# Designs tried in a protein design run: peptides against a protein of PDB entry 5NXQ. Part 2

Target 1, 114 residues: chain A of PDB entry 5NXQ
Amino acid sequence: EIQIPVSMAAEEEYLRSKVLSELLTDTLENDGEMYGNENEVLAALNGAYDKALLRLFASACSDQNVEKALSLAHELKQDRALTAAVKISERAELPSLVKKINNIREARYEQQLK

## One batch from the design tools (peptide)

Design b1_p8_2_s4 (made by RFdiffusion4, then SolubleMPNN; from b1_p8_2, 4 letters changed)
Fold by OpenDDE base, seed 3:
Structure b1_p8_2_s4 (fold): chain B 114 residues (1-114), chain A 8 residues (1-8)
Amino acid sequence: as target 1 above (114 residues)
Amino acid sequence: SPLLAEVE
């Protein structure tokens, strides 16, 4: 059994989740076939995607790579994931990153209001 | 890692 570094494992899961989410979305948009559970499947895939991304985010925070962490945060889809990113940033003692992620959240809130 | 605890 090969032990895969946490960062590499996270990257693999991120890519897998991202691809699956995109494929499902494309299938629904292009083929038009609905099976009745698409929204639930999409939610699960998005959840997995964000979870994997957050692991990468945590790794970036651990490396004190704020720029990389911020870039990853922009890729998060769910608000709950942004909340998690804030908490991770707080624990990593990166207040500037906390502020920037909160700005992302606020911007998304404003978009929802429009 | 305490940071990863927030992911789950």
Scores: peptide ipSAE 0.222, ipTM 0.875, DockQ to the pose 0.857
Fold by OpenDDE base, seed 5:
Structure b1_p8_2_s4 (fold): chain B 114 residues (1-114), chain A 8 residues (1-8)
Amino acid sequence: as target 1 above (114 residues)
Amino acid sequence: SPLLAEVE
């Protein structure tokens, strides 16, 4: 069996998950058809998307590429994924990145209150 | 990588 480098595998999964999530979202918005499992499928796709993105995020942190890491964090959809990004940043000893990601999370909390 | 532990 052919083994794919971790970074390449993460990029592939990110792109796949992103495309599938967008396709399903567009279908619901344009057709309005409900099959009873759309929310479950979307949740699974968003989870896979964030997981793949977090792997890219971890890679950026390992490279000490703070700007790339921050850009990736802005693309995360779920709050739980932002929490994971904070933990990764803490483990990577990048306190400036920790603060900036926490600011993203706080901004989203404020948006939910409106 | 220990950083990937937070992804799972």
Scores: peptide ipSAE 0.217, ipTM 0.873, DockQ to the pose 0.878
Fold by OpenDDE base, seed 1:
Structure b1_p8_2_s4 (fold): chain B 114 residues (1-114), chain A 8 residues (1-8)
Amino acid sequence: as target 1 above (114 residues)
Amino acid sequence: SPLLAEVE
């Protein structure tokens, strides 16, 4: 069996999850049809999407590539995923990245209150 | 990887 590097596997999962999530989102926005489980499906897809992104994020942190890590963090959808990114950054001993991700989270909180 | 523990 061919062993695929973790980063490559994560990228594949990310792309798959991203496509499916975007497809569902676009369908709901454009057609406006609800069948009763779209939100649940979307939540599951978003979860898988963020999980895949976090694996890429962890890889970037391991490489000490702060700029790449930050770019990936901006793509995270769920607040819980940002929290996970903070924890990963802390464990990777990247305090500057921790601050920047917390800024992202705070900005999203403020946006939700408007 | 210890970093991946936060993903799960």
Scores: peptide ipSAE 0.222, ipTM 0.875, DockQ to the pose 0.864
Fold by OpenDDE base, seed 4:
Structure b1_p8_2_s4 (fold): chain B 114 residues (1-114), chain A 8 residues (1-8)
Amino acid sequence: as target 1 above (114 residues)
Amino acid sequence: SPLLAEVE
Protein backbone atom coordinates (compact mmCIF):
# COMPACT_ATOMS: atom_id res chain seq x y z
CA GLU B 1 0.00 0.00 0.00
CA ILE B 2 1.22 3.45 -0.89
CA GLN B 3 1.81 5.62 2.14
CA ILE B 4 0.51 9.13 1.64
CA PRO B 5 2.02 11.93 3.71
CA VAL B 6 -0.29 13.07 6.49
CA SER B 7 -0.39 16.65 5.26
CA MET B 8 -1.25 15.59 1.74
CA ALA B 9 -4.00 13.28 2.90
CA ALA B 10 -5.39 15.99 5.13
CA GLU B 11 -5.38 18.49 2.30
CA GLU B 12 -7.27 16.11 0.07
CA GLU B 13 -9.90 15.41 2.71
CA TYR B 14 -10.22 19.10 3.49
CA LEU B 15 -10.83 20.01 -0.12
CA ARG B 16 -13.37 17.22 -0.54
CA SER B 17 -15.21 18.09 2.63
CA LYS B 18 -15.14 21.79 1.84
CA VAL B 19 -16.67 21.27 -1.59
CA LEU B 20 -19.41 19.02 -0.27
CA SER B 21 -20.20 21.30 2.65
CA GLU B 22 -20.41 24.35 0.42
CA LEU B 23 -22.55 22.52 -2.11
CA LEU B 24 -25.01 21.38 0.53
CA THR B 25 -25.12 24.80 2.14
CA ASP B 26 -25.80 26.50 -1.17
CA THR B 27 -28.51 23.98 -1.97
CA LEU B 28 -30.28 24.57 1.32
CA GLU B 29 -30.03 28.33 1.02
CA ASN B 30 -31.21 28.45 -2.57
CA ASP B 31 -33.65 25.55 -2.80
CA GLY B 32 -34.74 25.27 0.82
CA GLU B 33 -35.20 21.52 0.90
CA MET B 34 -33.58 18.22 0.03
CA TYR B 35 -34.53 14.85 1.53
CA GLY B 36 -35.57 15.72 5.07
CA ASN B 37 -32.22 14.87 6.64
CA GLU B 38 -30.37 18.00 5.58
CA ASN B 39 -29.33 19.01 9.06
CA GLU B 40 -27.87 15.60 9.81
CA VAL B 41 -25.97 15.51 6.54
CA LEU B 42 -24.69 19.03 7.08
CA ALA B 43 -23.53 18.19 10.59
CA ALA B 44 -21.66 15.16 9.31
CA LEU B 45 -20.02 17.15 6.54
CA ASN B 46 -19.07 19.94 8.90
CA GLY B 47 -17.57 17.38 11.22
CA ALA B 48 -15.47 15.88 8.47
CA TYR B 49 -14.50 19.35 7.30
CA ASP B 50 -13.28 20.43 10.71
CA LYS B 51 -11.49 17.14 11.25
CA ALA B 52 -9.57 17.63 8.03
CA LEU B 53 -8.76 21.22 8.95
CA LEU B 54 -7.51 20.14 12.34
CA ARG B 55 -5.06 17.77 10.70
CA LEU B 56 -3.75 20.65 8.62
CA PHE B 57 -3.71 22.75 11.75
CA ALA B 58 -1.66 20.15 13.59
CA SER B 59 0.78 20.04 10.70
CA ALA B 60 1.15 23.81 10.76
CA CYS B 61 1.77 23.70 14.50
CA SER B 62 4.41 21.04 14.04
CA ASP B 63 6.10 23.32 11.53
CA GLN B 64 5.90 26.16 14.04
CA ASN B 65 3.96 28.10 11.42
CA VAL B 66 1.76 30.10 13.75
CA GLU B 67 0.35 32.36 11.06
CA LYS B 68 -0.79 29.43 8.95
CA ALA B 69 -2.21 27.69 12.00
CA LEU B 70 -4.17 30.80 12.96
CA SER B 71 -5.54 31.17 9.45
CA LEU B 72 -6.73 27.58 9.53
CA ALA B 73 -8.33 28.07 12.93
CA HIS B 74 -10.46 30.89 11.52
CA GLU B 75 -11.83 28.43 8.98
CA LEU B 76 -13.07 26.02 11.65
CA LYS B 77 -16.86 25.96 11.91
CA GLN B 78 -17.68 24.18 15.15
CA ASP B 79 -16.81 25.31 18.64
CA ARG B 80 -15.69 21.81 19.52
CA ALA B 81 -13.15 22.06 16.72
CA LEU B 82 -11.78 25.29 18.16
CA THR B 83 -11.45 23.51 21.47
CA ALA B 84 -9.47 20.79 19.77
CA ALA B 85 -7.28 23.43 18.13
CA VAL B 86 -6.55 24.90 21.54
CA LYS B 87 -5.54 21.50 22.84
CA ILE B 88 -3.28 20.94 19.86
CA SER B 89 -1.70 24.37 20.37
CA GLU B 90 -1.09 23.61 24.01
CA ARG B 91 0.60 20.34 23.16
CA ALA B 92 2.69 22.14 20.57
CA GLU B 93 3.67 24.66 23.26
CA LEU B 94 2.40 27.65 21.32
CA PRO B 95 0.84 29.87 23.99
CA SER B 96 0.41 32.86 21.69
CA LEU B 97 -1.64 30.71 19.35
CA VAL B 98 -3.70 29.42 22.28
CA LYS B 99 -4.61 32.97 23.22
CA LYS B 100 -5.53 33.91 19.69
CA ILE B 101 -7.75 30.87 19.22
CA ASN B 102 -9.48 31.54 22.50
CA ASN B 103 -10.14 35.04 21.24
CA ILE B 104 -11.79 33.56 18.16
CA ARG B 105 -13.98 31.39 20.36
CA GLU B 106 -14.94 34.30 22.58
CA ALA B 107 -15.78 36.45 19.60
CA ARG B 108 -18.09 33.77 18.24
CA TYR B 109 -19.85 33.47 21.59
CA GLU B 110 -20.46 37.19 21.62
CA GLN B 111 -21.80 37.12 18.09
CA GLN B 112 -24.27 34.41 19.05
CA LEU B 113 -25.62 36.60 21.81
CA LYS B 114 -26.37 39.46 19.46
CA SER A 1 1.96 12.28 15.86
CA PRO A 2 0.71 13.04 19.35
CA LEU A 3 -0.88 16.22 18.02
CA LEU A 4 -3.21 14.21 15.81
CA ALA A 5 -4.70 12.47 18.83
CA GLU A 6 -6.77 15.59 19.44
CA VAL A 7 -8.40 15.39 16.02
CA GLU A 8 -10.60 12.45 17.00
Scores: peptide ipSAE 0.218, ipTM 0.873, DockQ to the pose 0.857

## One batch from the design tools (peptide)

Design b1_p9_1 (made by RFdiffusion4)
Fold by OpenDDE base, seed 5:
Structure b1_p9_1 (fold): chain B 114 residues (1-114), chain A 9 residues (1-9)
Amino acid sequence: as target 1 above (114 residues)
Amino acid sequence: MHVEADDFE
């Protein structure tokens, strides 16, 4: 059995979950058909997506690649995933990244209030 | 320091 490097596995899972999430979103927007489980499927896909991104994010933090880490954080969908990214950044001792991710969270919160 | 993504379930 060919062992795939952890980074490649994370990228594969990210791309898979991203494509499926986009496809589902487009389908729901265009067809308007709800079969009753779309929200559960979407939640699962979003969870898998953010989890895959966080693996890439953690890798970027380990590499001390703050720019890449920040770019990945912008792609996170759920607030809980941003919270996880903050924790990872704190553990990686990257305070500048922590501040920038918190700014993303605040900006999203302000947008939800409008 | 190795950073892991285990903070997100």
Scores: peptide ipSAE 0.102, ipTM 0.828, DockQ to the pose 0.774
Fold by OpenDDE base, seed 3:
Structure b1_p9_1 (fold): chain B 114 residues (1-114), chain A 9 residues (1-9)
Amino acid sequence: as target 1 above (114 residues)
Amino acid sequence: MHVEADDFE
């Protein structure tokens, strides 16, 4: 069995999850047809997407690439994923990144209240 | 699907 490097596997999974999420979203927006399971499929895809992103995020943190890590954090969809990113940043001892991610979370929360 | 930070250590 050929072992793919972890970084390459994470990138592939991210791209796959992103494409599937976008395709499903476009289909729902254009056709408006609901079969009753679309919300479950979307939730699963969003979960897979954020999980793949978090793997890339963790790699960026390991590389001490704060700029890349922050850019990836902005692409996270779910608040729980941002929370995970904070935890990863804390473990990586990147307090500046922790603060910046918390600012993203606060900004999103404020937008939801308007 | 639960995403834990520990999955990324």
Scores: peptide ipSAE 0.088, ipTM 0.794, DockQ to the pose 0.160
Fold by OpenDDE base, seed 2:
Structure b1_p9_1 (fold): chain B 114 residues (1-114), chain A 9 residues (1-9)
Amino acid sequence: as target 1 above (114 residues)
Amino acid sequence: MHVEADDFE
């Protein structure tokens, strides 16, 4: 049995989930509702996307690659995923990264208020 | 330190 490294598996899952989420979004924009469950499907896909990103994020934190971790955090869609990234960063003892991720969260919150 | 993403649901 071929064992795939965790990071490689996470990258594959991220790419797959990203593509599927984008395709679904494009389809809904062009053709509208087709199945009656598109919102649930989209939520599931976005969840899988962020989960895959968080695996990559955790790997970057383990490597103490703050710049890579921050870049990945910017790609997270859901606020709950950013919260998870903060928690991961705290466990990794990366306070500068914690602050930067909190800044991302605050910026998104401010955008929602406009 | 190894960091896991298991806290995301």
Scores: peptide ipSAE 0.100, ipTM 0.828, DockQ to the pose 0.805
Fold by OpenDDE base, seed 1:
Structure b1_p9_1 (fold): chain B 114 residues (1-114), chain A 9 residues (1-9)
Amino acid sequence: as target 1 above (114 residues)
Amino acid sequence: MHVEADDFE
């Protein structure tokens, strides 16, 4: 049986979840229809999206590709996902990446306080 | 070194 490489599977899931999340978001923004469960569906999609990204992020860290890892971290939506990225970076012994991700978190916190 | 994204729940 042919095993799909982990990176390829992660990229496929990332793209799928990204497209679905964007489509749902656009629909809510443009049509304004609420059936009562859209926020829950969106949260689930965003969760799947960040999970897929974190798999790619972990792969980049394993490859010691800090630039790629940082680019992926910028695409993460949830703070809890950034926290996970920090933990992954710590395990990968990439302190410079840890600092850069924490800077992303701090910037988002400042935006939320406005 | 292999790094896993297992901490994301």
Scores: peptide ipSAE 0.099, ipTM 0.825, DockQ to the pose 0.776

Design b1_p9_1_s1 (made by RFdiffusion4, then SolubleMPNN; from b1_p9_1, 3 letters changed)
Fold by OpenDDE base, seed 5:
Structure b1_p9_1_s1 (fold): chain B 114 residues (1-114), chain A 9 residues (1-9)
Amino acid sequence: as target 1 above (114 residues)
Amino acid sequence: MKVEAPEFE
């Protein structure tokens, strides 16, 4: 059994989840055919996507690559995933990254209130 | 220190 490095496995899962989420979104926008479970499928795909991103984010934090970590945080879809990224950054003792991620959360919250 | 992702379900 070929052991894939944990980082490569996380990248593969991220790319898979991203492609499936984009494909499903495009299909729903173009075909308008709701089979009744698309919201559940989208939620599951978005969950898997953010989970895969958080693994990459944790790896970037471990490498002290703050720029890569911040770029990955911008790709997170759910607010709960940004909260998880803050917790990871706090544990990594990266206060500058914590502040930048909180700014992303605040900006998204202000956009939802308009 | 290895930083691990928290459980995200």
Scores: peptide ipSAE 0.083, ipTM 0.809, DockQ to the pose 0.874
Fold by OpenDDE base, seed 1:
Structure b1_p9_1_s1 (fold): chain B 114 residues (1-114), chain A 9 residues (1-9)
Amino acid sequence: as target 1 above (114 residues)
Amino acid sequence: MKVEAPEFE
């Protein structure tokens, strides 16, 4: 059985989750039809998106590619996903990346307070 | 070093 490399599977899932999240967002913004479950569907899609992205992030950390890892961290939507990225970076012994991700998190908290 | 993603549920 040909095993697809974990990195390729993670990239496919990321792209799929990204497209679905964008399509759902556009539909909610333009069509305004709320069936009552759209927020739950969106939360589930965002969860899948961040999960896929964190796999790519972990791969970048394993490769010691701090620039790629930081770029991926900027694409994370949920604060809990940024917290997971910090934990990954700590395990990878990348303290500079930890600080940069914490700066992203702090900036988002300041935006929520406005 | 292989870094695995923590559980993100």
Scores: peptide ipSAE 0.083, ipTM 0.811, DockQ to the pose 0.867
Fold by OpenDDE base, seed 3:
Structure b1_p9_1_s1 (fold): chain B 114 residues (1-114), chain A 9 residues (1-9)
Amino acid sequence: as target 1 above (114 residues)
Amino acid sequence: MKVEAPEFE
């Protein structure tokens, strides 16, 4: 059994989840037909997407690559995923990254209030 | 230090 390196497996899962989310979004925007389960499928895809991103984020934190980690955090869709990224950054002892991710969360919250 | 992603359910 060929063990794929954890980093390559995380990148593959991220790309797969991203492509599926984009394809579904494009289909819904173009055809406008709701089969009634699209919101559930989108939620599941967004969950898988953020989970895959968080694996890449954890890898970037392990490498102490704060710039890459921050770029990945901007791509996270769900607030709960940003909260997970904060927890990862805290465990990685990266307080500057913690502050920057909290600023992303605050900015998104302020945008939802307008 | 190897940092792993927490459970994201």
Scores: peptide ipSAE 0.082, ipTM 0.809, DockQ to the pose 0.863
Fold by OpenDDE base, seed 4:
Formats: structure tokens, sequence, C-alpha cells
Structure b1_p9_1_s1 (fold): chain B 114 residues (1-114), chain A 9 residues (1-9)
């Protein structure tokens, strides 16, 4: 059994989840075909996507690569995933990153109020 | 220090 490094496995899962989420979104927007389960499939894909991103985010924080960590945080879809990224950043003792992620959250809330 | 992701479901 070939053991894939945890970082490489996280990147693979991220890319897979990203491609599938984009493909499904494009299909729903362009073809308009509804089979009755697309919202559930999208929710599951978005969950897997954010979970994979959070693993990459934790790795970037461990490397003290704040720029990479911030870039990954912008790619997170769910607010609960941004909350998880804040908790990771707090544990990593990166208060500047905590503030920047909170700014992303605030900006998304302001967009929902318009 | 290895930073681990919290449980996310």
Amino acid sequence: as target 1 above (114 residues)
Amino acid sequence: MKVEAPEFE
C-alpha cells in the first residue's frame, strides 16, 4: 500500500472537490436540468471542499506562511469554515491572520445585507 | 508546532 503524504492527499481532495463543485454548478446554471438532489450534492461537495481547504490552511499556518493561509481563507465557501480557520489561526498564535479572516467574514455579512 | 485542523463536519 503506497502511503500518500498527508499534504499531497489534502491537495488532491481539494482539487477533486473544487472540480466537481465547479462542474455541477456550471451544469445547473447552463443546462437547467434538475434531478431533485442537486442541492444536497452541492452541500456535500461544498462541505468536502471546505474540509480539504482547512487541512491546507492548517498546513500553511504550521509553515507560518500567512500569505498562503490568507489566500486559502478567501477560497472558503461556508461561514462555519471561516470560523474554523479563525480557530486554527488562534491556535497557531497568528493574531494578524485572525483579524484578516474576521474582515473576510464581516465583508460577506455586509454583502448579504444589500 | 504542528497545527491541526479542528473537526469540521
Scores: peptide ipSAE 0.082, ipTM 0.808, DockQ to the pose 0.870

Design b1_p9_1_s2 (made by RFdiffusion4, then SolubleMPNN; from b1_p9_1, 3 letters changed)
Fold by OpenDDE base, seed 2:
Structure b1_p9_1_s2 (fold): chain B 114 residues (1-114), chain A 9 residues (1-9)
Amino acid sequence: as target 1 above (114 residues)
Amino acid sequence: MVVEAPEFE
């Protein structure tokens, strides 16, 4: 049994979840018909996507690769995922990354107020 | 130390 490294498995799941989220979004934008469950499906896909990203983020934090970790944090969709990324960064003792992720959160809140 | 994100478990 070839054990795929956790980072490679997380990257595969990220790419899969990204593609599925994009395809669903494009389908909803093009077809204009809501079958009533698309929001739940999209939320589930976004959840899987952010979960996969957070695994990659945790790996980048473990490697002390702050630049990679920050790049991954920008790709997170949900605010709860950014909160999780802050907690990961705090546990990794990366206070500069914590500050940068909080700035991403603040910028998103300011965009929602406009 | 792999930091798990308990909010996504």
Scores: peptide ipSAE 0.070, ipTM 0.774, DockQ to the pose 0.567
Fold by OpenDDE base, seed 1:
Structure b1_p9_1_s2 (fold): chain B 114 residues (1-114), chain A 9 residues (1-9)
Amino acid sequence: as target 1 above (114 residues)
Amino acid sequence: MVVEAPEFE
């Protein structure tokens, strides 16, 4: 059984989910056709995207690559995914990364209040 | 240790 390294499988899934999320977003913006399920499909794609990113994030934390981990955290779309990234960073004993991710989360909350 | 995120399992 060829074990693809978990990191390579996570990178492939990230790229696939990113492309699908971008294509769906562009389609919704251009065609304006709401068949009633596009928001559910988009939510599912965004869920898969953030799941793939969190796998890469966990790998970066395991490597103690705080800069890579922070860059990946900026790409997360959902607040629940940022909360998961905080929990991963806490378990990895990276308090500087925890603080930086919380700052990203706070900045997004301030943007939603405007 | 691979830290899985329980909210995305």
Scores: peptide ipSAE 0.068, ipTM 0.769, DockQ to the pose 0.549
Fold by OpenDDE base, seed 4:
Structure b1_p9_1_s2 (fold): chain B 114 residues (1-114), chain A 9 residues (1-9)
Amino acid sequence: as target 1 above (114 residues)
Amino acid sequence: MVVEAPEFE
């Protein structure tokens, strides 16, 4: 059994889920072929993607790499994932990062209201 | 301090 380091496993899962989410999105936008389950598959892929990103985000917070953590937070798709990133940042005692992530969340809400 | 991700279901 090859023990992959937790950081490498998180990066692999992130890259895999990112590529699959991009391919599925491109297929839905270009081919218009609905097999009836694409929305469910996309939701599952987005869930896996954000979960993998949050592991990378937690690692960046543990390293006190606020710049990397902020870049990863911008890549999060779901609002619930941004809420999880806030909780991670609070536990890491990074109040400047908490404020920056809350600004990302506020900006997304303002875009949905227009 | 290892910052663990809260459970993201």
Scores: peptide ipSAE 0.074, ipTM 0.785, DockQ to the pose 0.851; fails the geometry check
Fold by OpenDDE base, seed 5:
Structure b1_p9_1_s2 (fold): chain B 114 residues (1-114), chain A 9 residues (1-9)
Amino acid sequence: as target 1 above (114 residues)
Amino acid sequence: MVVEAPEFE
């Protein structure tokens, strides 16, 4: 069995999950066909997307690449995924990254309250 | 050290 490097597998899964999420979103916006389960499918795809991003984020933290890690954190969709990114950054002993991710999280909360 | 995100398992 050919073991794909964890980083390459995470990049492939990210790209796949991103494309599927974009295609479903575009279909909902343009075709108006509601089969009643699209929101559940979209939530599952967004879950897979954020999971794939968090693997890349953890890799960037392990490499001490704070700039790459921060760029990946901006691409996270769910608040729970930002919380996971904070925990990853805390375990990686990256307090500057923790603060920056918390600022992203606070900014999203302020946008939801307007 | 690979940091795992247990909230997505």
Scores: peptide ipSAE 0.070, ipTM 0.773, DockQ to the pose 0.580

Design b1_p9_1_s3 (made by RFdiffusion4, then SolubleMPNN; from b1_p9_1, 3 letters changed)
Fold by OpenDDE base, seed 2:
Structure b1_p9_1_s3 (fold): chain B 114 residues (1-114), chain A 9 residues (1-9)
Amino acid sequence: as target 1 above (114 residues)
Amino acid sequence: MEVEAPEFE
C-alpha cells in the first residue's frame, strides 16, 4: 500500500476542492439555472477547500515556515477558517503569524462594512 | 511539534 504523505494528500484535496468550487461558480454564472441546492453545494465545497488548506497550513506551521503559512492563510475563504488558522498558529507558538492572520480578518471585516 | 488542525466543520 503506497502511503501518500499527509502533506501530498492535503495538496491533492486542496486542488480538487479548488477546481470543483471554480467549476461550480462558473456554471452558476454561465447557465443561470437554480437547482435549489447550489448554495449548499457551494458551502460544502468551500468547506472542503478551507479544510484542505488548513491541513497544509498546519504542516507549514509544524515546519516553522511562517511565510508559507501566511500565504496559505490568504487563500482561506471563510472567517471560521481564519479563526482555525489562528488557533493552529497559537498552538505552534507563532505569535507573529497570529498577528498577521488577525490583520487579514480585520481587513476582510472592514471590506464588508463598505 | 506536529500541529494538528482543529476540527473544521
Scores: peptide ipSAE 0.069, ipTM 0.776, DockQ to the pose 0.819
Fold by OpenDDE base, seed 1:
Structure b1_p9_1_s3 (fold): chain B 114 residues (1-114), chain A 9 residues (1-9)
Amino acid sequence: as target 1 above (114 residues)
Amino acid sequence: MEVEAPEFE
């Protein structure tokens, strides 16, 4: 059985989840139709998106590609996903990346307080 | 090193 490399499967799932999240967001912004489950669907899509992105992030950390890892961390939507990225970076012994991700998290907290 | 994302498993 030909196993698709984990990185290729993660990239496909990331792209799929990204497109679906963008389409749903655009639909909610333009059509205004609330069937009552859109927030739950959006939360599930955002969860799948961040999960796929964290797999790519973990791969970048394993490759010691700090620049790629940081770029991926900026694309994470949920605070819990940034917390997971910190844990991954700590396990990868990348303290500079840990600090940079914590700065992203702090900046988002300051934006939520306005 | 397999880096698992423990909060998303």
Scores: peptide ipSAE 0.067, ipTM 0.769, DockQ to the pose 0.556
Fold by OpenDDE base, seed 3:
Structure b1_p9_1_s3 (fold): chain B 114 residues (1-114), chain A 9 residues (1-9)
Amino acid sequence: as target 1 above (114 residues)
Amino acid sequence: MEVEAPEFE
């Protein structure tokens, strides 16, 4: 059994989840027909996408690559995923990254209030 | 959402 390195498996899952999310979004924007389950499918895809990103984020934190970790945090869609990224950063003892991710969360919250 | 974060040893 060929063990794929955890980093390569995380990158593959991220790319797969990203492509599926983009294809579904494009289909919904173009055809406008809701089969009634699209919101559930989108929520599942967004969940898989953020989960894959968080694995890459954890790897970047392990490498102490704060710049890569921050770039990945900006790509997270759900607030719960940003909260998970904060927890990962806290465990990695990266307080500067914690502050930067909290600033992303605050900025998104302020945008939703306008 | 349990992210299997690699244990930072």
Scores: peptide ipSAE 0.055, ipTM 0.749, DockQ to the pose 0.116
Fold by OpenDDE base, seed 5:
Structure b1_p9_1_s3 (fold): chain B 114 residues (1-114), chain A 9 residues (1-9)
Amino acid sequence: as target 1 above (114 residues)
Amino acid sequence: MEVEAPEFE
């Protein structure tokens, strides 16, 4: 078995989940045909997407690449994934990154209240 | 399904 490096496997899964999520979103917007399970499929795809991103985020934190980590945090879809990214940054002792991710969360929360 | 943040090794 060719052992793919964990980082490459995470990038592959991220790209796969991203493409599938975008394709499904575009299909729902254009065709309007709900087969009744699209919301469940989207939730599963978004979950896989954020999980793959969090693996890349953790790798960026381990590399002390705060700029890459912040860029990845902006791509996270779910608030629970941003919460996970905060916990990751706290454990990595990156307080500047914690503050920046919390600012992303606050900005998204304020947008949902308008 | 809790997105368990990958444990830092």
Scores: peptide ipSAE 0.059, ipTM 0.743, DockQ to the pose 0.130

Design b1_p9_2 (made by RFdiffusion4)
Fold by OpenDDE base, seed 5:
Structure b1_p9_2 (fold): chain B 114 residues (1-114), chain A 9 residues (1-9)
Amino acid sequence: as target 1 above (114 residues)
Amino acid sequence: SIEEIIEDF
């Protein structure tokens, strides 16, 4: 059996989750309820989306590609995913990235206050 | 592990 590299699998899942999340979001915004479980589906999709991104993020950290890692962190939707990114950054011994991700979190908190 | 962090975040 052919094994798919982790990075490729993550990219595929990211793209799939992104597209599906966008489609569902657009449908809900324009047409309303479909089956009554849209919130659950969206939550699951967002989870899968962030998991995929985190795998890409981890790969970037492993490559010591801080710029790519930071760009990926900006795409994370959930705060708990940013927390995970911090943990990964700490393990990768990238303190500058830790600080930058925490700045992202802080900025989002401030936006929520507006 | 990193994978555990990702799977259980």
Scores: peptide ipSAE 0.639, ipTM 0.961, DockQ to the pose 0.800
Fold by OpenDDE base, seed 3:
Structure b1_p9_2 (fold): chain B 114 residues (1-114), chain A 9 residues (1-9)
Amino acid sequence: as target 1 above (114 residues)
Amino acid sequence: SIEEIIEDF
């Protein structure tokens, strides 16, 4: 088995997951047909996408690059992924980042209520 | 670990 550096693997997986998610989204928006498995596929893709982002996020935290980490957090789709980002930020001892990510979560909650 | 958080979020 060939070992790939963690950063390279994360970037590759992020790009792959992002492209696949966008392609599926475009297909559903344009065709509007349901075959019964689209939601399951979307959930899997969103999961893979957020996991890849979280790995990049963790790397940014390790580099103490709060600005990059925050930018990546804004790209996370699932609330549970934002929660994971908060946990990672706490482990990295970045309280300012924790606050900012929680603000993202609160903003999304408010938007959902409107 | 952080990896556990990512794998099981």
Scores: peptide ipSAE 0.638, ipTM 0.961, DockQ to the pose 0.797
Fold by OpenDDE base, seed 2:
Structure b1_p9_2 (fold): chain B 114 residues (1-114), chain A 9 residues (1-9)
Amino acid sequence: as target 1 above (114 residues)
Amino acid sequence: SIEEIIEDF
């Protein structure tokens, strides 16, 4: 059996999840309700999307590539995913990255208050 | 593990 490297598998899953999320969003905007469970489908797709990103994020942290890790964190959609990124950064002993991710969370929180 | 963090976030 062909074994795909973890990083390549994560990238594939990210792209797949991103495309599916965008396709569903576009379809709902143009055609309206499809199945009656669109909110659940969107939640699942967003979850898969963020999980894939977090795998890439973890790889970047492992490589000590803080800039790449930070750029990936900016692409995360859910606050709970940012929390996961903080946990991963702490495990990787990257305190500067922890601070920068928390800044992202704070910025999004402030936007919600406006 | 890190994978558990990712799967359960």
Scores: peptide ipSAE 0.639, ipTM 0.961, DockQ to the pose 0.780
Fold by OpenDDE base, seed 4:
Structure b1_p9_2 (fold): chain B 114 residues (1-114), chain A 9 residues (1-9)
Amino acid sequence: as target 1 above (114 residues)
Amino acid sequence: SIEEIIEDF
């Protein structure tokens, strides 16, 4: 059996989850329904997507690659995932990244209030 | 741990 490096495996899972999430979202936008459990499926896919991203994010933080980490944080969908990213950044002692992620959260909050 | 944060976010 051929072993795949964990970083590559994480990227593969991210891409797969991203594609599935986007496909489901597009299908719901076009057809309005799929199998009757669309919301639960979408939640599961979004969860898997953000988890995969967070693993990549954590790796970037470990590499002290703040620019890459920030780019990944922008791709996170759920607010609770951004909160997780903040926690990871705090553990990595990257206060500048913490501030920038909090700015992302604040921007999304403002959008919801409008 | 970081993994716990990711798993339970």
Scores: peptide ipSAE 0.640, ipTM 0.961, DockQ to the pose 0.794

